# Designs tried in a protein design run: peptides against a protein of PDB entry 5HDT. Part 62

Target 1, 163 residues: chain A of PDB entry 5HDT
Amino acid sequence: MVVKTFMDMDQDSEEEKELYLNLALHLASDFFLKHPDKDVRLLVACCLADIFRIYAPEAPYTSPDKLKDIFMFITRQLKGLEDTKSPQFNRYFYLLENIAWVKSYNICFELEDSNEIFTQLYRTLFSVINNGHNQKVHMHMVDLMSSIICEGDTVSQELLDTV
Target 2, 163 residues: chain A of PDB entry 5HDT as posed
Amino acid sequence: MVVKTFMDMDQDSEEEKELYLNLALHLASDFFLKHPDKDVRLLVACCLADIFRIYAPEAPHTSPDKLKDIFMFITRQLKGLEDTKSPQFNRYFYLLENIAWVKSYNICFELEDSNEIFTQLYRTLFSVINNGHNQKVHMHMVDLMSSIICEGDTVSQELLDTV

## One batch from the design tools (peptide; made by RFdiffusion4, then SolubleMPNN)

Design b2_p16_8_s2 (from b2_p16_8, 6 letters changed)
Fold by OpenDDE base, seed 2:
Structure b2_p16_8_s2 (fold): chain B 163 residues (1-163), chain A 16 residues (1-16)
Amino acid sequence: as target 1 above (163 residues)
Amino acid sequence: MIKRPPLSSDYYKFFD
């Protein structure tokens, strides 16, 4: 199982990282990013989050356009956090926790369209955050947004005004 | 909740 493979992989597993590098690249293809099945897209997002964790601080994706597509894709998946009663909520939580802890979005600061990515992320998070979420979910959302604000020199005033 | 492995020191290189 691809999901389990990346989930269980350690950042120091150099041999495994090399072995599954090609798979990591394929998972970022339009075939998976635009997959019609919502559950498949969620699994892909979780895998991509783990890939960013494993290959940190760099990403195996060399194309800025591809990186933008990936993070816009992951951002769209975070909408699933809205339904806390969904059987898939634990995986959405995994996605959020992973991204927040790893600070994966910090890679986006090297992209010309970083402001667009962060704007969409904040809009998405604010659209799904509610009192039904437990403290951990709120904490990860805040950590994710705060880290971007603190680390970013190019964060627009417009984005800051929305916080 | 799905468990993930702990992060290595490479995580901190994001801030270098």
Scores: peptide ipSAE 0.023, ipTM 0.621, DockQ to the pose 0.079
Fold by OpenDDE base, seed 3:
Structure b2_p16_8_s2 (fold): chain B 163 residues (1-163), chain A 16 residues (1-16)
Amino acid sequence: as target 1 above (163 residues)
Amino acid sequence: MIKRPPLSSDYYKFFD
């Protein structure tokens, strides 16, 4: 499984990083980002999160438009956190934990549309957060949002209204 | 089991 390959890969695996670079680029294609199966999209999101981790400090995606698409895609997948009883919840948790820990969204500060991305992220998180989530989920959500606020130089009025 | 992603010093250098 492709997702397992990237999950098991670490940042120091230079030979593997070079070997799977083309696969990483291919995973960001519209074929995967717009895949009709939500479980496939979740796996793709997890892979993309790992790709950002593995190829840090420089993401293999150089196009600002592609980066925007990827993070908007990841944001959409976070909606799956709403159902804590889902058989896929652990994978949604993995996605959340990963992006919160790695601070993946901080890459978006280099994008012109960063405020749009952050606004959608906050709206998504606020829409799914509920009392059914355990402390760890809440912690990761708060860490993710606070990191962006603390690192951001400017925040749009729309984002301020969302917070 | 949920695998926690490692974070390299290079990643911190980029964002911090």
Scores: peptide ipSAE 0.029, ipTM 0.668, DockQ to the pose 0.078
Fold by OpenDDE base, seed 4:
Structure b2_p16_8_s2 (fold): chain B 163 residues (1-163), chain A 16 residues (1-16)
Amino acid sequence: as target 1 above (163 residues)
Amino acid sequence: MIKRPPLSSDYYKFFD
């Protein structure tokens, strides 16, 4: 399974990272990002999250437009966190915890449309957060947003006021 | 720039 391959990969396993680089690039294709099945999109998002983890602090995706597409895609998947009773919730949790832990969105500071990405992320997280979420979910949501605010040098007060 | 995180994380147990 492709998902398991990236999950188990070590960040310092250079040979494996090189071996699966083309697969990582393929997973970011429009075929997967625009896949009609929401469960497939979730799995793709989880793979992409692991790819960001493995290749951190760099990303194999060199196109700014592609990076934007990926993070907007991941942001859209996070909407699935709203239903805590969903059978797929654990995978949404995996996605959330991963991107929060890795601080994946911080790579977006290099993008021209970073404010758009962060705005959509914040709006999405605030739209899905509810009392059914446990403390860990809340913590990861806060960590994800706080990391961008605290460690980014381009987050403006205007952006924060817009959220 | 994003930081390289530790290899261990609790999220591994929630995927399966």
Scores: peptide ipSAE 0.035, ipTM 0.705, DockQ to the pose 0.384
Fold by OpenDDE base, seed 1:
Structure b2_p16_8_s2 (fold): chain B 163 residues (1-163), chain A 16 residues (1-16)
Amino acid sequence: as target 1 above (163 residues)
Amino acid sequence: MIKRPPLSSDYYKFFD
């Protein structure tokens, strides 16, 4: 399974990273990002999160437009955190936990549309956060947002208004 | 650099 392949891969596995580079690129194609099945999109998002982890600090995606598409895509998937009773919730948790610890969104600072990405991220997180979430979920959400604020030199007024 | 995030084992098993 593709998901397990990237999940178990280490950052130091240079040969494997090179071997699966094309797969990583294909997973970011419109075919997967716009896949009609939401469960497939969730799995794709988890794979992308792992890809950012294992290829850190440099993502294999060189196109700014593609990077924007990916992070907007991941942000949309985080909407699934709202339903804590979903059978897929644990995978949504995996996505959140991963991107929070890896600080994946920090790659977006180099993008022209970083403020748009961060704004959408914050809006999404605040829209899904609820009392049904355990403390770990809340902490990961806070960690994710805090890392962006702390490492960003400037924060747009729109982002500040969202927080 | 974090090679592998300290993911909760309770959730990792769902990908096995």
Scores: peptide ipSAE 0.039, ipTM 0.699, DockQ to the pose 0.456

Design b2_p16_8_s3 (from b2_p16_8, 5 letters changed)
Fold by OpenDDE base, seed 2:
Order: structure tokens, then sequence, then C-alpha cells
Structure b2_p16_8_s3 (fold): chain B 163 residues (1-163), chain A 16 residues (1-16)
């Protein structure tokens, strides 16, 4: 399974990182980002999260447009956190935990559309956050949002209106 | 079950 391949990979595994670089690039293709199956998209998002972890501090995706597409894609998947009773909730949790720990979204600061990405992220998180989520989910959501606020030198008015 | 990143391992983070 492709997901397991990246989950088990370390950041300092240079040989493996080079070997699976093309796969990492392929996973960001429209074929996967626009896959009709939501469960497949979730798995793709988890893989992408691990790819950001593995290749940190530099992402293998050099195109700003591609990076934007990826993070907008990941943001859309986070909507699945709303249903805590879903069989796939643990995978959504994994996605959230990963991107929060790695601070993956911080790479977006170099993008011209960073404020749009962050705004959509905040809107999504606020739309799904509820009292039914346990402490860990809340913690990761707060960590994710606060990291962006603390790291960013400026925040757009649109983002401020979202908060 | 889903494997989570090792808690004991220090991962490089973006723009720390």
Amino acid sequence: as target 1 above (163 residues)
Amino acid sequence: MIKRPPLSKDYYKYFD
C-alpha cells in the first residue's frame, strides 16, 4: 500500500526519498486530487501529509500553483473531521495530527495566495470543530491555527474576519 | 490501525 510506504519512511532516509520522489509527484496529479472516491482522496491526503513530513523543510513540489492545489485539497478533506462516528475518522485524525505536528501549512507563506489558503483552512476548521471532539483533536486544531498566526508577519483582513 | 508519526522522534518542521 502506497500510504504505508510513506508512513514508514524517515526524513533522513535519503535513498528512499530519492526512490519514491516520482511517486510523491504523481500523487499530487489531478488524477488523485480529483478522484471521485472520497475515501481515496482521504488516503491521498494522508500520503501528501507524510510527503511534507518526509521531505521537510523543502517540499518536492516546486510549482506554486501545485502547492496551492495540494493545500486546498488537504483543507477540503479536513471537513471529514465533523463526523466523529465515521469509520474513517481515525484517518482524518491522522491527517490533522500530522499537518499540525509538521506545521506543513507554514510552507504556504512563500505563496502569493497564502492568505486564501489560510482563510479556507480556518473556515473549514471552524465549520467542523464542536464539543464532541476530544481534547487531542481540539489541541491539534488550535496548534495548527496558532502556528500560522504566530509565524505570519501579516494577516489579511479576510483571515481576521474569519477568526 | 493507522500508524502515527513517532512521538519520540524529532521531526523537522517548516519554518520553526
Scores: peptide ipSAE 0.023, ipTM 0.626, DockQ to the pose 0.067
Fold by OpenDDE base, seed 1:
Structure b2_p16_8_s3 (fold): chain B 163 residues (1-163), chain A 16 residues (1-16)
Amino acid sequence: as target 1 above (163 residues)
Amino acid sequence: MIKRPPLSKDYYKYFD
């Protein structure tokens, strides 16, 4: 399984990073980002999160448009956090924990459409946050949002209205 | 079963 390959990989595995670079690029293709199966999309999102972790501080994706597509895609997957009783919840938790810890979205500050990405992220998180989530989920959500606010010099009015 | 992701060594480089 592809997801296991990236989950087990660490940042100093230089030979493996080179070997799986093409796979990382392929996972960001429209075929996967627009896959009709939501479980497949979740797995893809988890893989992409691990890719950002493994290749940090530099993403292997050179196209700003592709990076935007990826983060908008990941943001959409986070909606799955709303159902804590889902069999797939642990994978959604994995996604959240990963991107919060790695601070993956901070790459977006270099993108022209960063404010759009952050706005959608905040809207998504606030739409799914509820008292049914455990303390760790809340912590990761707060960490993710706080990191962006602290690092960003300017925030769009739309984002401010969301917060 | 999904394990906790490994800690990032260079995540701090995302900050100015």
Scores: peptide ipSAE 0.029, ipTM 0.632, DockQ to the pose 0.067
Fold by OpenDDE base, seed 4:
Structure b2_p16_8_s3 (fold): chain B 163 residues (1-163), chain A 16 residues (1-16)
Amino acid sequence: as target 1 above (163 residues)
Amino acid sequence: MIKRPPLSKDYYKYFD
């Protein structure tokens, strides 16, 4: 399982990081990002989250357009957090927890369309948040949003109005 | 700037 491979990988395992770099790049291809199966897309998102964790503070993706596509993709997957009774909820939780803890979205500050990415992220999070979410889910959502506001030098007024 | 965490977290429990 590819998810397990990246999940188990240590950030200091330079040889492994190099070995699986091509796989990381392949997982960000349109084939996976636009996969018709939502469960596959979720697993892809989880892998991408771990890739960002492993390669932090850098990303193996050199194209700004690709980075934008990836984060917009991850943002879309976060919509799955809405249904707390879904059998896949724990994996959506993993995705949320990972990207919040790693502060993966902070790499987007280097992108021209960072405000678009952050706006979509906030809109998505506020659209899925509900009373069925436990404190941990809420905490991660808040952490994710707060880290962007606190660490970002340029946050659009539109984003601030969303908060 | 994205920060590198000091340790990797164990998330295997979410995929069992």
Scores: peptide ipSAE 0.043, ipTM 0.715, DockQ to the pose 0.452
Fold by OpenDDE base, seed 3:
Parts: C-alpha cells; sequence; structure tokens
Structure b2_p16_8_s3 (fold): chain B 163 residues (1-163), chain A 16 residues (1-16)
C-alpha cells in the first residue's frame, strides 16, 4: 500500500526518499488529483501530506502551478472533516494534524497565488468547523490558520477581513 | 485506518 509506504517513512530516511521520489511526483499527477473515487482522493491527500512532511523543508515539486494544484486539492479534502461520524474521519484527522504540525501550507508563501490558496483554506475550515469537533481538531485548525497569519508578510487585508 | 508507526515521527516543520 502506497499510503503505508510514506506514512512509515522517516524524514531522515535519505535512501528511501530518493527511491520513492518518482512515486511522490507521480502521486501529484492529474490522474490522482482528479480521481473520481472520494476515498482514493483522501488517501492521495494523506500521502501528499506525508510527502511534504518527509521532504520538509523542501518539497519535491518544483512547479508553482503544481504546488498550487496540490494545496487546492488538499484544501478540498478537508471538507470531509465536517462529518465527525464518518468512517473516514480519522483519516481526515490525520490529514489535518499532519499539515498543521508540519506547517505545510507555509511553502505557499513563495507562490504568486498564495492569497488565493489561503483564502480557500480559511473558507473551507470555517465551513466545516463546528461544536461537535473535539479539542484537538479545533486546536489544529486554529494552529493552521494562526501560523499563516503570523508568519505571512503577504497576507492580504481581504483575507484578514474574511476571517 | 491510518495508524502511526510505533516509533514517533520526527516532524521537522517547514518553519520552526
Amino acid sequence: as target 1 above (163 residues)
Amino acid sequence: MIKRPPLSKDYYKYFD
């Protein structure tokens, strides 16, 4: 299982990182990002989150357009956090915890469309956040949003007005 | 379900 491969990989596993670099690149292809199966897309998102974790602080994706596509894709998957009773909720939690902890979205500051990405992220999080979420979910959501605000010099006033 | 490996993950953040 591809998900297991990246999930179990350590950041210091240099040989493995090199070995699976092509797989990491392939997982960001349109075939996976636009996969018709919702469960597959979630697994892909988790893999991508782990890839960002493993290769931090440098992502293996060099194209700004590809990076934008990936983070917009991950953002769309976060909508699944709204249903806390879903059998897949724990995987959505894994995704949230990972990207919040790693601060993966901070790489987007190098992108021209960073404000668009952050705006979509905030809109998504605010659309799914509810009182049914436990403390950890809330903490990760707040941490994710706060990190971007505090560390970003290019955060637009429009984004600030949205939150 | 996705489970953490027995050894703790080393999360080196993009920006510490």
Scores: peptide ipSAE 0.023, ipTM 0.637, DockQ to the pose 0.058; fails the geometry check

Design b2_p16_8_s4 (from b2_p16_8, 6 letters changed)
Fold by OpenDDE base, seed 3:
Structure b2_p16_8_s4 (fold): chain B 163 residues (1-163), chain A 16 residues (1-16)
Amino acid sequence: as target 1 above (163 residues)
Amino acid sequence: MIKRPPLSSDYYKYFE
């Protein structure tokens, strides 16, 4: 399974990183980002999160438009955090933990539409956060949002209104 | 560069 391939890979596996670079690029295609199965999309998001982790600090995706698509895609998947009783919740948790730890969204600061991406991220997180989430989930959500605020030079008025 | 610790076995089972 492709998911395990990237999960088991570490940042120092240079030979593997080169070997699976084409797979990483393929996973960001519209075929996967717009896949009709929500479980497949979740797995794709987890793979993409691991790809950002593995190739940090540089993403293997050079197109600003592609990067925007990917992070908007990941943001949409985070909506799944709303149901803590879902059988897939732990995979959503994995996604959240990964992107919070790696600070993957910080790559977006180089994008022209970074404020749009961050705004959508914050709106999504605020829409799903609830008292049913455990301390770890809350911590990762706060870490994710705080990192963006602290590292960003400026934020849009829309983002400020959201926070 | 941020180094991620090894994944726990608790997550591996969800992807089998």
Scores: peptide ipSAE 0.051, ipTM 0.742, DockQ to the pose 0.591
Fold by OpenDDE base, seed 5:
Structure b2_p16_8_s4 (fold): chain B 163 residues (1-163), chain A 16 residues (1-16)
Amino acid sequence: as target 1 above (163 residues)
Amino acid sequence: MIKRPPLSSDYYKYFE
């Protein structure tokens, strides 16, 4: 299982990071990002989240367009947080906790379309937030949004008005 | 650029 490979990898394992670099690049291909199976896309998102964790503060994806595609893809997967009774909810929680803890979206500040990415993220989070979520889910959502607001100098008033 | 996080987190339990 490819997901387990990156899940078990340490951030300081330089030899392993180099060895699996091509695999990390392959997982960001259109084949996986546009996979027809919803459960596969969730696993891909979790794996990509771990890749950002492992390679932090850098990312193996050097193309700004590819980075945008990946974060838009991850944002779309967060819609699955809405159904708290889904069998896959724990993996959606994994995704949320990971990206909030790692502060993965902060890499987007270097992208020209950062405001678009952040806008979609905020809209998605507010669309799925409900009173059925436990406090940990709410905490991670707040942490994710607050990190972007506090560390970003490109967050416009327009973005704040959108949320 | 993203900040380097701590080496471990409890989120691994959701795949065990």
Scores: peptide ipSAE 0.056, ipTM 0.758, DockQ to the pose 0.387
Fold by OpenDDE base, seed 1:
Structure b2_p16_8_s4 (fold): chain B 163 residues (1-163), chain A 16 residues (1-16)
Amino acid sequence: as target 1 above (163 residues)
Amino acid sequence: MIKRPPLSSDYYKYFE
């Protein structure tokens, strides 16, 4: 499966990174981002998270519009963290842990619509956080939000109202 | 089962 390919790939695997570059680009297409199957979208999100990890600090996506679409897409998938008893929860956890560790959203600072992306991220996280989440989930959520606050020079009033 | 992802060696480059 494609998911396993990117999960097992290292950042220093230059030959593999080049080999799978076209696949990385294809996974960000509207076909996958707008796929009707929720489980497929989750798998796509996990792959995209790994792609950001593997190609860090430079994402293979050169279009600002495409980057925005991807991060808005990932943000929407994080809503799945709400149901801790879901069979797919471990995949949602993987997504959260990955993007928190890699600090993938920091790429968004160069985007014109960064405030919109961060606002939606914060709204989503606060909408799903609950007492059923273990300490690791809470830690990753805090790490993700604090990284953006610390690295950003300014935060929109809308984001401040959300926090 | 999903394994823990490896830490990025380059995520520090995102810092200002």
Scores: peptide ipSAE 0.028, ipTM 0.652, DockQ to the pose 0.078
Fold by OpenDDE base, seed 2:
Structure b2_p16_8_s4 (fold): chain B 163 residues (1-163), chain A 16 residues (1-16)
Amino acid sequence: as target 1 above (163 residues)
Amino acid sequence: MIKRPPLSSDYYKYFE
């Protein structure tokens, strides 16, 4: 299973990182990012989150446009956090927990369209956050947003209006 | 059952 492969991989596993680099690149293709099955897209997002973890500090995706597409894709998946009763909620939680702890979105500061990405992230999180979420979900959401605010030197007016 | 990533400060150093 591809998902398990990246979940079990260590950051220091240089041989495996090199071996599965092509797979990591393939997972960011339009075939997977635009897959019609939402459960498949969720699994892809989780894999991408693990890829950012494994290949940190340098993402294997060198194209700014591709990086933007990936983070916009991940952001769209976070909307699934709205349904706490979904059997897939634990995987949405995994995605949130991963990107929050790794601070994966911080790589977006190097992108020209970083403010667009952050704006969409904040809009998505505020649209799904509710009192029904447990303390851990709230903590990860706050950590994710706070990290971007604290480390961002400049914030667009659009982002400020979103917050 | 899904595996959780290791929750440690080691992740932060790459993005701070």
Scores: peptide ipSAE 0.029, ipTM 0.668, DockQ to the pose 0.053

## One batch from the design tools (peptide; made by RFdiffusion4, then SolubleMPNN)

Design b2_p17_1_s1 (from b2_p17_1, 7 letters changed)
Fold by OpenDDE base, seed 1:
Structure b2_p17_1_s1 (fold): chain B 163 residues (1-163), chain A 17 residues (1-17)
Amino acid sequence: as target 1 above (163 residues)
Amino acid sequence: SEELKERREKYHKLEGW
């Protein structure tokens, strides 16, 4: 239900955005980020991706630590892209496509630990990318990584070594 | 996804992170 709500919401629905703000904040709690069910975590990640989309260019999360937790969490979920035959692959694709298009990771440039976040993202993407992925998946991965490199003033040596 | 593609035209506040 929550997933559908945020998925269908657009950026111009100011009244709805205000109404669901508390829910958006609650979804970033440890209860959801550390939920034991893998499928639940994927749904949470998709919701969080939609929240960034809906509330762009401002995220509703004010804590840098919370933002770090969220993006590290989303990064971990992207591991599920490795199996293209999984019943949940469409949701993993949705997550990837969303974050690539919205450029939500760009908010991490304001965080002190941005290099850690980007490094983990790149490592994860390179670990899951394979020839079984179609062109769209590859393009989204490239778009996501390229956007971060282009927007950043410098790239750490560790990140370069990852590539 | 096709659903996301259809909604792209509705979303215009993506710049400025």
Scores: peptide ipSAE 0.028, ipTM 0.629, DockQ to the pose 0.060; fails the geometry check
Fold by OpenDDE base, seed 3:
Structure b2_p17_1_s1 (fold): chain B 163 residues (1-163), chain A 17 residues (1-17)
Amino acid sequence: as target 1 above (163 residues)
Amino acid sequence: SEELKERREKYHKLEGW
């Protein structure tokens, strides 16, 4: 039910955004980020991606440490893209499509540990990308990686070595 | 396409991101 709430929410629904702000903040708690169930973690990641979409251009999360935790968490979920035959693949695709379209990782440029986040993202994407993915998946992966490189004023050598 | 139109409407505020 929570997943559907954020998925269907309009960016212009100010009253709803205010109503569910506390829920959005709660979804970023350690309880959900470290949940033992893999499927629950995937749903949480999708919700978080939707939260960034809904509350753009201002994310409700103000703590740099919390933002780092969230994006490292989302990055870990992207490992599920490797198995194209998984019953959950459509949700992994939704996650990828969302973060690529929204460019939510651009928030990380202001974080002290941005290079760590981007490096981990690139390593993850390159580890899962394969010829079994359709053109849309490949397109979103490329769009996500290229947008970060293009938006960054400075790119670390470590990140370049990852590409 | 209708799909592209729908996505554009859904993400209309992302330009301010």
Scores: peptide ipSAE 0.028, ipTM 0.608, DockQ to the pose 0.064
Fold by OpenDDE base, seed 5:
Parts: C-alpha cells; sequence; structure tokens
Structure b2_p17_1_s1 (fold): chain B 163 residues (1-163), chain A 17 residues (1-17)
C-alpha cells in the first residue's frame, strides 16, 4: 500500500505531499534501511527514489548524515541488477530508471562525503553491468555516471580510477 | 516505467537540487 501510494503521487500534489511527509521521513529510518529482508529493502529503495522525485527539487530529508545513509543504501540495492533473470529485476530496473531520470544523486554534491558516495555508485554499476542487460539498462547506467561527471567541477583520481 | 515516462513529460521540478 505504501509503495503504491508514493509511486502514484505527482510532484504538484502539494496537499498529499504534506500529508505523507511523516511517512516519507519514517521510511528513511534504520528500521527500514537495515531491514533483514532484501525484498523489503528493495521496496524501500523504490519508495525513497519516488520520494526524491515527488519532493524535488527539495528533499524532505535535512540531515546530511541521513542523506548519506539513504544514498549508500540505494547504491547497495543496485547490486540486484546483476541477475537479469530475477523475479524482482523489474523493480531494480524501476529503481535505476528513476534515479537516472530524477538525477537524485545530484543532491550529494552538497555533502562532505560526496566523493565516497559517487565512488561507491560507480563501483557498484561497473560490478553489475553485463552483456545480459538490454540497451535501456545500459543507457540509464551511462546517464547516471555522465550526469555526475558533468555536474562535478573536479573529479577525484579515485573516481577516475573507477571509470 | 511507462508511468515514470508520463510524469517526465508532465512534471519538471527537477532543477535546483
Amino acid sequence: as target 1 above (163 residues)
Amino acid sequence: SEELKERREKYHKLEGW
């Protein structure tokens, strides 16, 4: 129910955005980010991606530490893209497509640990990319990486080593 | 997703992160 609620919500639904603000904040709690069930974590990641989309350009999360936790969490979920035959692959694709289109990782440029987050993202993407992925998956992966490189003023050597 | 694509065409509040 919660997943569908955020998935179907629009950016201009101001009244609904206000109504579900507390729920959005609750979904970023350690209870969900560290949930033992990987399928639950995937659903949480999709919800968080939708929350960034809905509340853009201003995310409801104000804590830099919380934002870091969220993006590191989302990055970890992207590992599931490796198995293209998984029943949950479509949800992993949804997650990838969303974050690529929304450019939600651009929020991380305001964080002190942005380089760490981007490095982990690149490492994860390159670790899961394979010939089994269709053109759309490859396109979204490239879009993610290119957007970050183009937006950043200086690319660290560590990040370059991962590319 | 198709729904995401539709929203992309309709809503563009993605600048200003």
Scores: peptide ipSAE 0.038, ipTM 0.679, DockQ to the pose 0.099
Fold by OpenDDE base, seed 2:
Structure b2_p17_1_s1 (fold): chain B 163 residues (1-163), chain A 17 residues (1-17)
Amino acid sequence: as target 1 above (163 residues)
Amino acid sequence: SEELKERREKYHKLEGW
């Protein structure tokens, strides 16, 4: 129910955005980010991706530490892209497509630890990329990484070594 | 966005939480 709610929400629906703000904040709690069920964590990641989409260009999360936790969490979920035959692959694809299209990670440029986040993202993407991925998956991965490089004013040596 | 929603409808469907 929660997943569907955010999936169907419009960016311009101010009343709904206000109504579900507390829910959005709650989904970023340690309870969900550290949930023991892998499928639940994936659904949480998809919801968080939708939240960033809905509230773009802003984010409802005001804590830099919380934002870092969220994006590190999303990055960890992207590891699931490796298994193209997984029953959950479509959800992993959704996550990738969403964050690539919305350019959600660009919010991280406001964070002091942005380079750490981007480095982990790049390492994860290069770790999971394989010949089983179709053109669209490759395209989204490239779009995601390119957007960060193009928008970034500074890139750490560690990030450069990752690329 | 409308474009993203359209793509979701075409390629993806997440089960309700």
Scores: peptide ipSAE 0.015, ipTM 0.569, DockQ to the pose 0.459; fails the geometry check

